# Ledger of designs, part 113: peptides against a protein of PDB entry 6D0Y

Target 1, 225 residues: chain A of PDB entry 6D0Y
Amino acid sequence: ETEDHLESLICKVGEKSACSLESNLEGLAGVLEADLPNYKSKILRLLCTVARLLPEKLTIYTTLVGLLNARNYNFGGEFVEAMIRQLKESLKANNYNEAVYLVRFLSDLVNCHVIAAPSMVAMFENFVSVTQEEDVPQVRRDWYVYAFLSSLPWVGKELYEKKDAEMDRIFANTESYLKRRQKTHVPMLQVWTADKPHPQEEYLDCLWAQIQKLKKDRWQERHIL

## One batch from the design tools (peptide; made by RFdiffusion4, then SolubleMPNN)

Design b2_p20_2_s3 (from b2_p20_2, 10 letters changed)
Fold by OpenDDE base, seed 5:
Structure b2_p20_2_s3 (fold): chain B 225 residues (1-225), chain A 20 residues (1-20)
Amino acid sequence: as target 1 above (225 residues)
Amino acid sequence: KKEEIDKEADKKLEELGKKA
């Protein structure tokens, strides 16, 4: 395979095909594995690029990486390291939208058996611990909480299955922070559910409520968050 | 300020990377 052809294959995976998505992903994983000796750097860069720039294909590429990791554990490690570096770079560049997406991507990699559940729990513990730091602006603290909560739809089930006690601790700390943080209130903004008006909730409070419901529903999504 | 925040972010993220 040429580099250009590899790029095409990686970018187009998951598009309409006569074959199942699963079969296509397995096939591509095999192709990539075979070409790693010659094109490891290129493949790594391509996967990192599509992972960060094609959010609509998040689950496709996390699955692909999972399949490839099963074939080549070392490459999977290098990929995770690259993604973590990218996350750090995004934060340094104040690209918070990219950063939060990368956290979600990494979260789904837990489901794909690329990242260990305890490692993800540790990351989230570290995120939420920022809320206890006084030298960090609230906007930054809020971001870490948002990054944590907004990633749970992808990984909450797995983390609670394996680290329920630790997760409960994180939740307790999160709840405590949400109660004491400064909030922007817009009392005049109302939303209608059924036939009952209620004030629009602040975005983190709303997200918290949604995640609590998701947890109550055993992480089975019944609606779009 | 920014440098300190970035340093803290790096510290918080350093624990991630261990694979299954």
Scores: peptide ipSAE 0.020, ipTM 0.530, DockQ to the pose 0.017
Fold by OpenDDE base, seed 4:
Structure b2_p20_2_s3 (fold): chain B 225 residues (1-225), chain A 20 residues (1-20)
Amino acid sequence: as target 1 above (225 residues)
Amino acid sequence: KKEEIDKEADKKLEELGKKA
């Protein structure tokens, strides 16, 4: 394989094919594994790039990484490290949009058996612990809570199945923070197409309520038309 | 090997938290 060909394969995965997505991903994982001895760095960079720049293919690439990780654990670890490094860089650059997406990506990697549930719990513990820091601006505290809560649709089920007590503690700390934080009370334009409109709430309070409901629903998302 | 990687990942996550 050439570098250009690898790029094409990685970028085009998930597109229309006569084969199933899973079959294509398995095939690609095999190709990438075979080329790791010669193109590990390139493949790593490519996967990190598409993971960051193609959010519409989040589950495709998390699955791909999961398949590849199963074949080569070292590479999987290196990929996670690279993504964590990128997350750190995004945070340093105050690129919160990229950062939150990366947290979601990492969260889904738990489902793909790339990241262990305890590790993700530890990350979220660290995130929520920021709310206890006195010298951290509230906007940053809020972001970490947001990053945590907004990632739970991807990983909450898995984390509660394996670390329910720890998750409950994180939830308790989150709830406590949400109660004591300063609220801006900016009106939110919530567009609801459903017959039962939800009242306007502050974005974190709203998200909290949504996550609480999701938790109550055993992390099964209800698709409403 | 997987456990080692998981531990390493956990360490990196802890570092992230410390730098937050």
Scores: peptide ipSAE 0.020, ipTM 0.581, DockQ to the pose 0.017
Fold by OpenDDE base, seed 3:
Structure b2_p20_2_s3 (fold): chain B 225 residues (1-225), chain A 20 residues (1-20)
Amino acid sequence: as target 1 above (225 residues)
Amino acid sequence: KKEEIDKEADKKLEELGKKA
């Protein structure tokens, strides 16, 4: 394989229609594993790039990384480290959109057996702990809560299955923060119908309500959040 | 202020993402 060919393979995974996605991913994982001795750095960079730039293929690439991790555990570790570094860089650059997506990506890696559930719980504990820091602006505190809550659709089920007590504590702390935080007044149009008014809610309160419902539904999604 | 926040974020994320 050449470097250019590897780029094509990685970028175009999921586009082939002749075989199932799962079989294609398994095949690609095998190809990448075989090429790691010669192109590890390139493959690592490519996977990090597509993971960041192609959010529509999140589950494709998390699955691919999961398969590759099973074949080469060391490479999987290096990939996770690279993604965490990127998350840190995004936060430092105040690129919150990229950062939250990376948290979601990492969250789904738990389902792919790349990241341990306790590690993800620890991450979320650290996020929510920011709400208790007085010297941090509320906008920053709000973002960490948002990053936590908005990632739960991808990993909440797994985390509650393995770390229910810890998750409950995080939820309690989150709820407490949401009750005491200052809400910004944003003029928004309320959607009204003849018989069904739709009041506008603050975005974190709305998200919290959605996540609470998801939790009550045993993390079974019936609708896209 | 920004650098301080970044340092805290870095500290919090330093030991995260450990493999399964």
Scores: peptide ipSAE 0.020, ipTM 0.522, DockQ to the pose 0.017; fails the geometry check
Fold by OpenDDE base, seed 2:
Structure b2_p20_2_s3 (fold): chain B 225 residues (1-225), chain A 20 residues (1-20)
Amino acid sequence: as target 1 above (225 residues)
Amino acid sequence: KKEEIDKEADKKLEELGKKA
């Protein structure tokens, strides 16, 4: 009964309420913290599930996890570990759509003080380093670049504030790769903006241009929407 | 303890991004 109640609370957070979203999230974080001694495993599983399956509530759940992490740091760590495992499993299963979303989710966790900026930079360095690997299909190289670039709307500002030199290096490597890769036109909807790729522009080039614009606009998404 | 957790998290994140 209590477990069902927790599930309901977690799944419905962010829906219409008499209270503000911020208040609801803070309240829910408190409730979850109090129930961790008895229902840690269940809560962890629920949070991982909704984080993965409800992309429309990405910022809601990253914020919730951030609040909970502030209350219980160990649990926050366990959550991140679980999400990383999910990412690895998605990649292993070639579920790249889920994988890219998970990368974005993890990216936003940096803003919520759950993941350290240097750790995320390291992840992105590894992603972009795939472009330099031998005997790797371009489609995989492209995906890692896409995963990196498409996550920057959620974390680019923070990463440049904390690790500007490292980010510049990643950008330089990315730009270099984009210039030398074989271009192909693949219709792809961007998951971070309402704008569709230019019909006559290669999707990664288009994304790169959008990210450059976003960077120029100091990572204010409203300027590109 | 927190430092240890951070180190572990960092390690895990740093290992991500390899080709699958």
Scores: peptide ipSAE 0.021, ipTM 0.575, DockQ to the pose 0.017; fails the geometry check

Design b2_p20_2_s4 (from b2_p20_2, 10 letters changed)
Fold by OpenDDE base, seed 5:
Structure b2_p20_2_s4 (fold): chain B 225 residues (1-225), chain A 20 residues (1-20)
Amino acid sequence: as target 1 above (225 residues)
Amino acid sequence: EREKIDEEADRTLEELGKKA
């Protein structure tokens, strides 16, 4: 495949096709593997780019990377390293929206067997430990909690299956922080659900409640977060 | 703040670098 054609293939994967998505991803993984000797750097850059710019295709590209990692373990490692470097750059640039998305993306790579569950747990332990930092803005503490909680819909099931005790500890620490942090209250605002109206909660409290429900439901999603 | 961010990023690299 030509370099330009590879770009087209990578960008268009998951679009309407006569074949199943799984078949298309497997096929593309094979094509990319075959071209790694000649275009590794280009393919790596392309995958990183589309992963960042096309969040609607998150699971498509994590799956693709998972398939490619199974074929070429070293490339999988290089991809993870590249994404982590990007996360670092996003944090340095205070681009927290991109950063949280990257954390979510990396989280889903655990499901794709690209990142080990224990490593992700350790990373989340580090995130939640930020809540204990002194002389830092609460927004920093809140962001790391948000990054953790907002990633659990993708990886919570796997992490609890592998590291339930460690996850419980992280949850306990998170709950403790949420109880003591400064909150923005909007008691006059209400959200109407199918069942009954309820007061609008602060965003982290709301997210926490949703994650607790998700956990209670054995990580089976019934409602869109 | 920047130093702390860098340290956190480095820790992230260390942990996530231990890929499956």
Scores: peptide ipSAE 0.033, ipTM 0.681, DockQ to the pose 0.018
Fold by OpenDDE base, seed 2:
Structure b2_p20_2_s4 (fold): chain B 225 residues (1-225), chain A 20 residues (1-20)
Amino acid sequence: as target 1 above (225 residues)
Amino acid sequence: EREKIDEEADRTLEELGKKA
């Protein structure tokens, strides 16, 4: 395979095909594995790029990486490291939307057996521990809670199956924080909510309610969050 | 198993903390 051809294959995976997605991913994983000796750096870079730039294909690329990781464990590790580096860079650049997406991507890698569930739990413990930091802006605390909660639709089931006690603790800490944090409302929103039977919830409270419902539904998503 | 993510997360937290 040429570099250009590999790029095409990686970018187009998951698109309409006569074959099943699963078969296409397996086939592509095989092709990429075979080409790693010659194009490892290029393949790594391409996968990182498409993973970041094509969020609509999140599960496609996490699955692909999972397949590659099964074939070449070291490559899987290098990919994770690259994504973590990108997460750090996003945070440094104050690209918090990209950062939260990357956390979600990493979360789904747990389902694909690329990242161990205990490691992800530990990461989320670290995230929620930020709520206990002193002399820091609430926006920092809120963001890490948001990053945690917004990732649970992708990994909550797996984490509770393997680390239920730890997850319960994280949830308890999160709930405690949400109860005690300062809530901000736009004055216009306050006026708007006064005319409705149910006041509009603050965004983290709303997300929390959605996650609680998802948890109650055994992490089976019935509605688009 | 991938356990390095814990260390990376810690580093990430530290880096964000410097800007907070």
Scores: peptide ipSAE 0.083, ipTM 0.755, DockQ to the pose 0.015
Fold by OpenDDE base, seed 1:
Structure b2_p20_2_s4 (fold): chain B 225 residues (1-225), chain A 20 residues (1-20)
Amino acid sequence: as target 1 above (225 residues)
Amino acid sequence: EREKIDEEADRTLEELGKKA
């Protein structure tokens, strides 16, 4: 495959086809594996780029990387390293929207058997430990809690199945922080008309409540968060 | 602030890189 053709294949995967998505991903993984000796760097860059630019295809590309990792374990590792470097760069550039998305992407890679559950737990432990930092802005503490909680819909089930004790500790620390933090009132758009207006809730408290409900429902999502 | 971000990123990379 030429570099241009590889780009086309990677960008267009998941589009309407006569074949199933699963078969298309398997086929593409085979093509990419065969071309790694000649185009590893290009393929790595392409996958990193589309993963970041096409959030609507998150599960498609995590699955593709999972298939590639199964075929070439070293490439899977290099991809993870590249994504972590990108996460670091996003944080340094104060691009917090990209950063939180990358955390979600990495979270879903656990489901695709690219990242081990213990490693993801360790990452979340590091995130929540930021709440214990002294002499830092609360916005920093809040963001890492947000990044953790907002990623749990993608990986919470897997992590609790394998590391329940550690996850309980992280949850306890998170709850403790949420209780002691200074809360700010953020106006919420009321999208429905009710006889009595609903009280507004702080965004992290709201997210926490949603995650608690998700956990109670055994991580079976019934609505889009 | 950047120093703390770098330290956290390095720890994250170490954990994820070892078991990728």
Scores: peptide ipSAE 0.033, ipTM 0.677, DockQ to the pose 0.018
Fold by OpenDDE base, seed 4:
Structure b2_p20_2_s4 (fold): chain B 225 residues (1-225), chain A 20 residues (1-20)
Amino acid sequence: as target 1 above (225 residues)
Amino acid sequence: EREKIDEEADRTLEELGKKA
């Protein structure tokens, strides 16, 4: 495959096809695997790029990476390293929007068997540990909690299945932090007309409540029309 | 699984957390 063709294949995966998405991804994984000896760096860069630039295809690319990882474990590792490095760079640059997305992406890689659950737990332990540090701006503490909580829809089920005790500890620490942090209450701009409107809450408190509900629902997201 | 990567990631995140 030519580099241009590889780019096209990677960018267009998940588009309308006569075949199933899984079939297309498996096919693409095979093509990419075959070209790794010659185009590993290019493929790696392409995957990292599209993963970051096309958030709407998060699960597509995590799945693709999962398939590639199964075929070439080393490549999977290199990809993870690249994404972690990018996360590091994003954090250094205070690009928190990109960073939180990358955390979500990494979280979904756990589901794709690219990252081990214990590793993700350790990552989240590190995140929540920031809340315990002194001389750290609250905005950063809040972000790490946000990054953790906002990623749980993607990985909470797996983490609690594998590391429930550790997750409970993280939750306890998170709850403790949320109770003691300075809260900036922002009124909701939208009033839901649902039968059971949610009370107005600060964004982290709201997220916490949502995650607690998700946890109680055994991490099964309800279908919303 | 991927112990080296995990350790490096943990160290990186810890470092970043402390630098915050």
Scores: peptide ipSAE 0.057, ipTM 0.751, DockQ to the pose 0.015

Design b2_p20_3_s1 (from b2_p20_3, 9 letters changed)
Fold by OpenDDE base, seed 2:
Structure b2_p20_3_s1 (fold): chain B 225 residues (1-225), chain A 20 residues (1-20)
Amino acid sequence: as target 1 above (225 residues)
Amino acid sequence: SEELDEKADKELEELGRKAE
């Protein structure tokens, strides 16, 4: 395989095909594994790039990395390391949109057996612990809670299956924080009734409710959050 | 917070090591 061909394969995986997605991913993983001796750096860069730039294919690329990790554990580790570095850079640059996506991506890597559940739990514990930190603006506290909660659709089931006690503790801390944090509500348009204005539910409270429902449904998503 | 960032960095580094 040429570098250009590999790029094409990586970028186009998950698109319309006569074969199943699973088959295509397995095939691509095999191709990439075979070419690692010659193109490891290129493949690594490509995967990191597309993983970040094509968020609509999050599960495709996490699955692909999972397959690659199963074939070549060292490569999987290098990929995770690269993504973590990117997350760190995003946080340092206050690029919170990219950062939250990367957290979600890493979360789904747990499902793909690339990242151990205890490690992800530890990361989330660290995130939620920010809510207890002094001299940290609420906006930052809120973001870490948001990053945690918004990632649970991708990893909540796995984490509760393996670390239920720890997850319950994180949830308790999160709930406590959400109850005591300062809230800003935007009144909704009074279109239907002349009654008291219904404030728009605060985004974290809304997300919390959604996650609680998801948890109640045993992490089986019934709708797109 | 620099301290917070350091804490996050350490956690992420640990995550990386455990993932490898």
Scores: peptide ipSAE 0.028, ipTM 0.638, DockQ to the pose 0.017
Fold by OpenDDE base, seed 4:
Structure b2_p20_3_s1 (fold): chain B 225 residues (1-225), chain A 20 residues (1-20)
Amino acid sequence: as target 1 above (225 residues)
Amino acid sequence: SEELDEKADKELEELGRKAE
């Protein structure tokens, strides 16, 4: 395969096809694996790029990476490293929107067996630990909590299945922080349905409530849209 | 802020290594 062709294949995966998405992903994973000896760096860059540029295909590309990781573990690791580097760069650049997306992407990689649950728990522990840092602005502390909580729809189930005690600790720390932080009263739209609608409230408090309910519902999401 | 970023970088690097 040529580089241009690989790019096309990667970008177009998940589009309308006579075959199932899974079949196409398996096929693409095979093609990419075969070309890794010659185009590893290019493929890596392409995957990182499309993962970032096409958030609507998050699960497609996490799945693809999962399939590829199963075929080539080292490449999977390199991909994770690349995404982590990008996350760091995003944080340094104060690109919080990209950063939170990357955290979600990484979270879903846990479901795709690319990232181990304990590693993700450790990441979230690190995030929430920022709330205990005195010299860190609240806006940054809030973001880490947001990044953590907003990623749980993607990975909370898996993490609690594997590391419930650790997750409970993180939750406790999060709750403690939320109780003591200054309120900004920024409304947040609920993305998960509940039997009874909740009024708009401060976005982190609202998100916390949503996640608490999601947890209570055994991480079964209910979409209203 | 810079110090925080450095700390975060180190932590993330460690996580990246562990994820592999």
Scores: peptide ipSAE 0.028, ipTM 0.636, DockQ to the pose 0.017; fails the geometry check
Fold by OpenDDE base, seed 1:
Structure b2_p20_3_s1 (fold): chain B 225 residues (1-225), chain A 20 residues (1-20)
Amino acid sequence: as target 1 above (225 residues)
Amino acid sequence: SEELDEKADKELEELGRKAE
C-alpha cells in the first residue's frame, strides 16, 4: 500500500462495508503489519492522530491496535508509549478534556490485551493518591477522581477480576475523599416532576452513584453513562 | 506540585513499559 492509501484505510475503517467490521479490522491489521518495515513511523503517527480526533471510533481503534500488538509486539509497545506521552503533554497543557479521553482509551486497551491490568491499576492508584495531597487544588484532585471513575465502564470488570483487593482499596480511598471534599456552592438546579421537585446531584457524587450501581450489577451496563 | 507531577510521570512511564 502507498502511504496515502494507508491513511485512507486507517481513517475509514469501521464505515459502511460489504464485510463485517471484524473482517475489515483483521484485514487492515494484516496490511499495516506488512507495511511496518517501510512506514512504521507514519502508521504510528496516523493511529495516534485518528485515535485522538475520532473519539466515536474509540473501540474500533483500540481493537485495531490490539490486533497489531498481537502481530507485532514491539509496535504495540511503541503505540502505548506514544499515547502515554500524549497524555502527559495534555496534562501539562491543562487540556483535561483530551486527557480524560486518553485515559479512557488506555483503559479499553486493557480489554484488547495491549496494556496489563496491573499497570492500569497502578495508574489509577496514582490518580486517586492525588486526593491525599492537600497542597493540590481541589479542582485538580476532583479531575483525577473523575478520570478514574469515568474510565471504569471500559475496564472496571477486568480490573476487579484480576486485582480486586487493590481496586477495593482505591474505591475506599475515593469514597473517603468524596465524603470530605468541599462541594461547590451553586444554586441547586431542581427538576420539577408532576409529584415533587428534586435537586440535581453534584457531578462527582452522581458519577460515584452510577459507578456503584455498575459495580453492584457486576459491571453489566444497562444504560449509557 | 512538581513532586506530584513527577510521581504521575513515573507511573505513566511504567504503564507504557508494561505493554502486553
Scores: peptide ipSAE 0.027, ipTM 0.639, DockQ to the pose 0.017
Fold by OpenDDE base, seed 5:
Structure b2_p20_3_s1 (fold): chain B 225 residues (1-225), chain A 20 residues (1-20)
Amino acid sequence: as target 1 above (225 residues)
Amino acid sequence: SEELDEKADKELEELGRKAE
């Protein structure tokens, strides 16, 4: 395959075809594996690029990387390292939107058996530990909590299956922080339901409630309204 | 902020090294 053709294949995977998505991903993984000896750097760069620029295909590319990792462990490792470097760069550049997305991407890589669950737990422990740093602005502390909570739809089930005690500790610390942080409320933006009025919730409080429900529902998202 | 990021970097480095 030519480099241009590989780019096309990688960018178009997951689009409409006569074959199943699973079949297409397996096929692409095979093609990419075969071309790694000649185009490893190009393929690595392409995958990193599309992973970052096409968030609508997050699960497609995490799955693809999972398949590649199974075929070539070293390449999988290099990909993870590249994504970690990108996350670090995003944080240093205060690009929080990209950073949080990358955390979600890495989270889903746990499901794809590219990243070990204990490693992800450790990362989340480190994130939530920032809430205990008094010299850190709340906006930054809030971001780490947001990054953690917003990633749980992708990895919460797996992490609780493997590291339930550690996850419970993280949740307890998160809850404690959310109770004591300053919140922005707009009383006039209350939501009225048929049963009772609900005061406007700050975005982290809202997310926390959603995640608590998700956890209660055994991480089945279809049960969340 | 740099110190904070370095703290996170340690765990992120482990994340990268412990790929499955």
Scores: peptide ipSAE 0.029, ipTM 0.655, DockQ to the pose 0.018

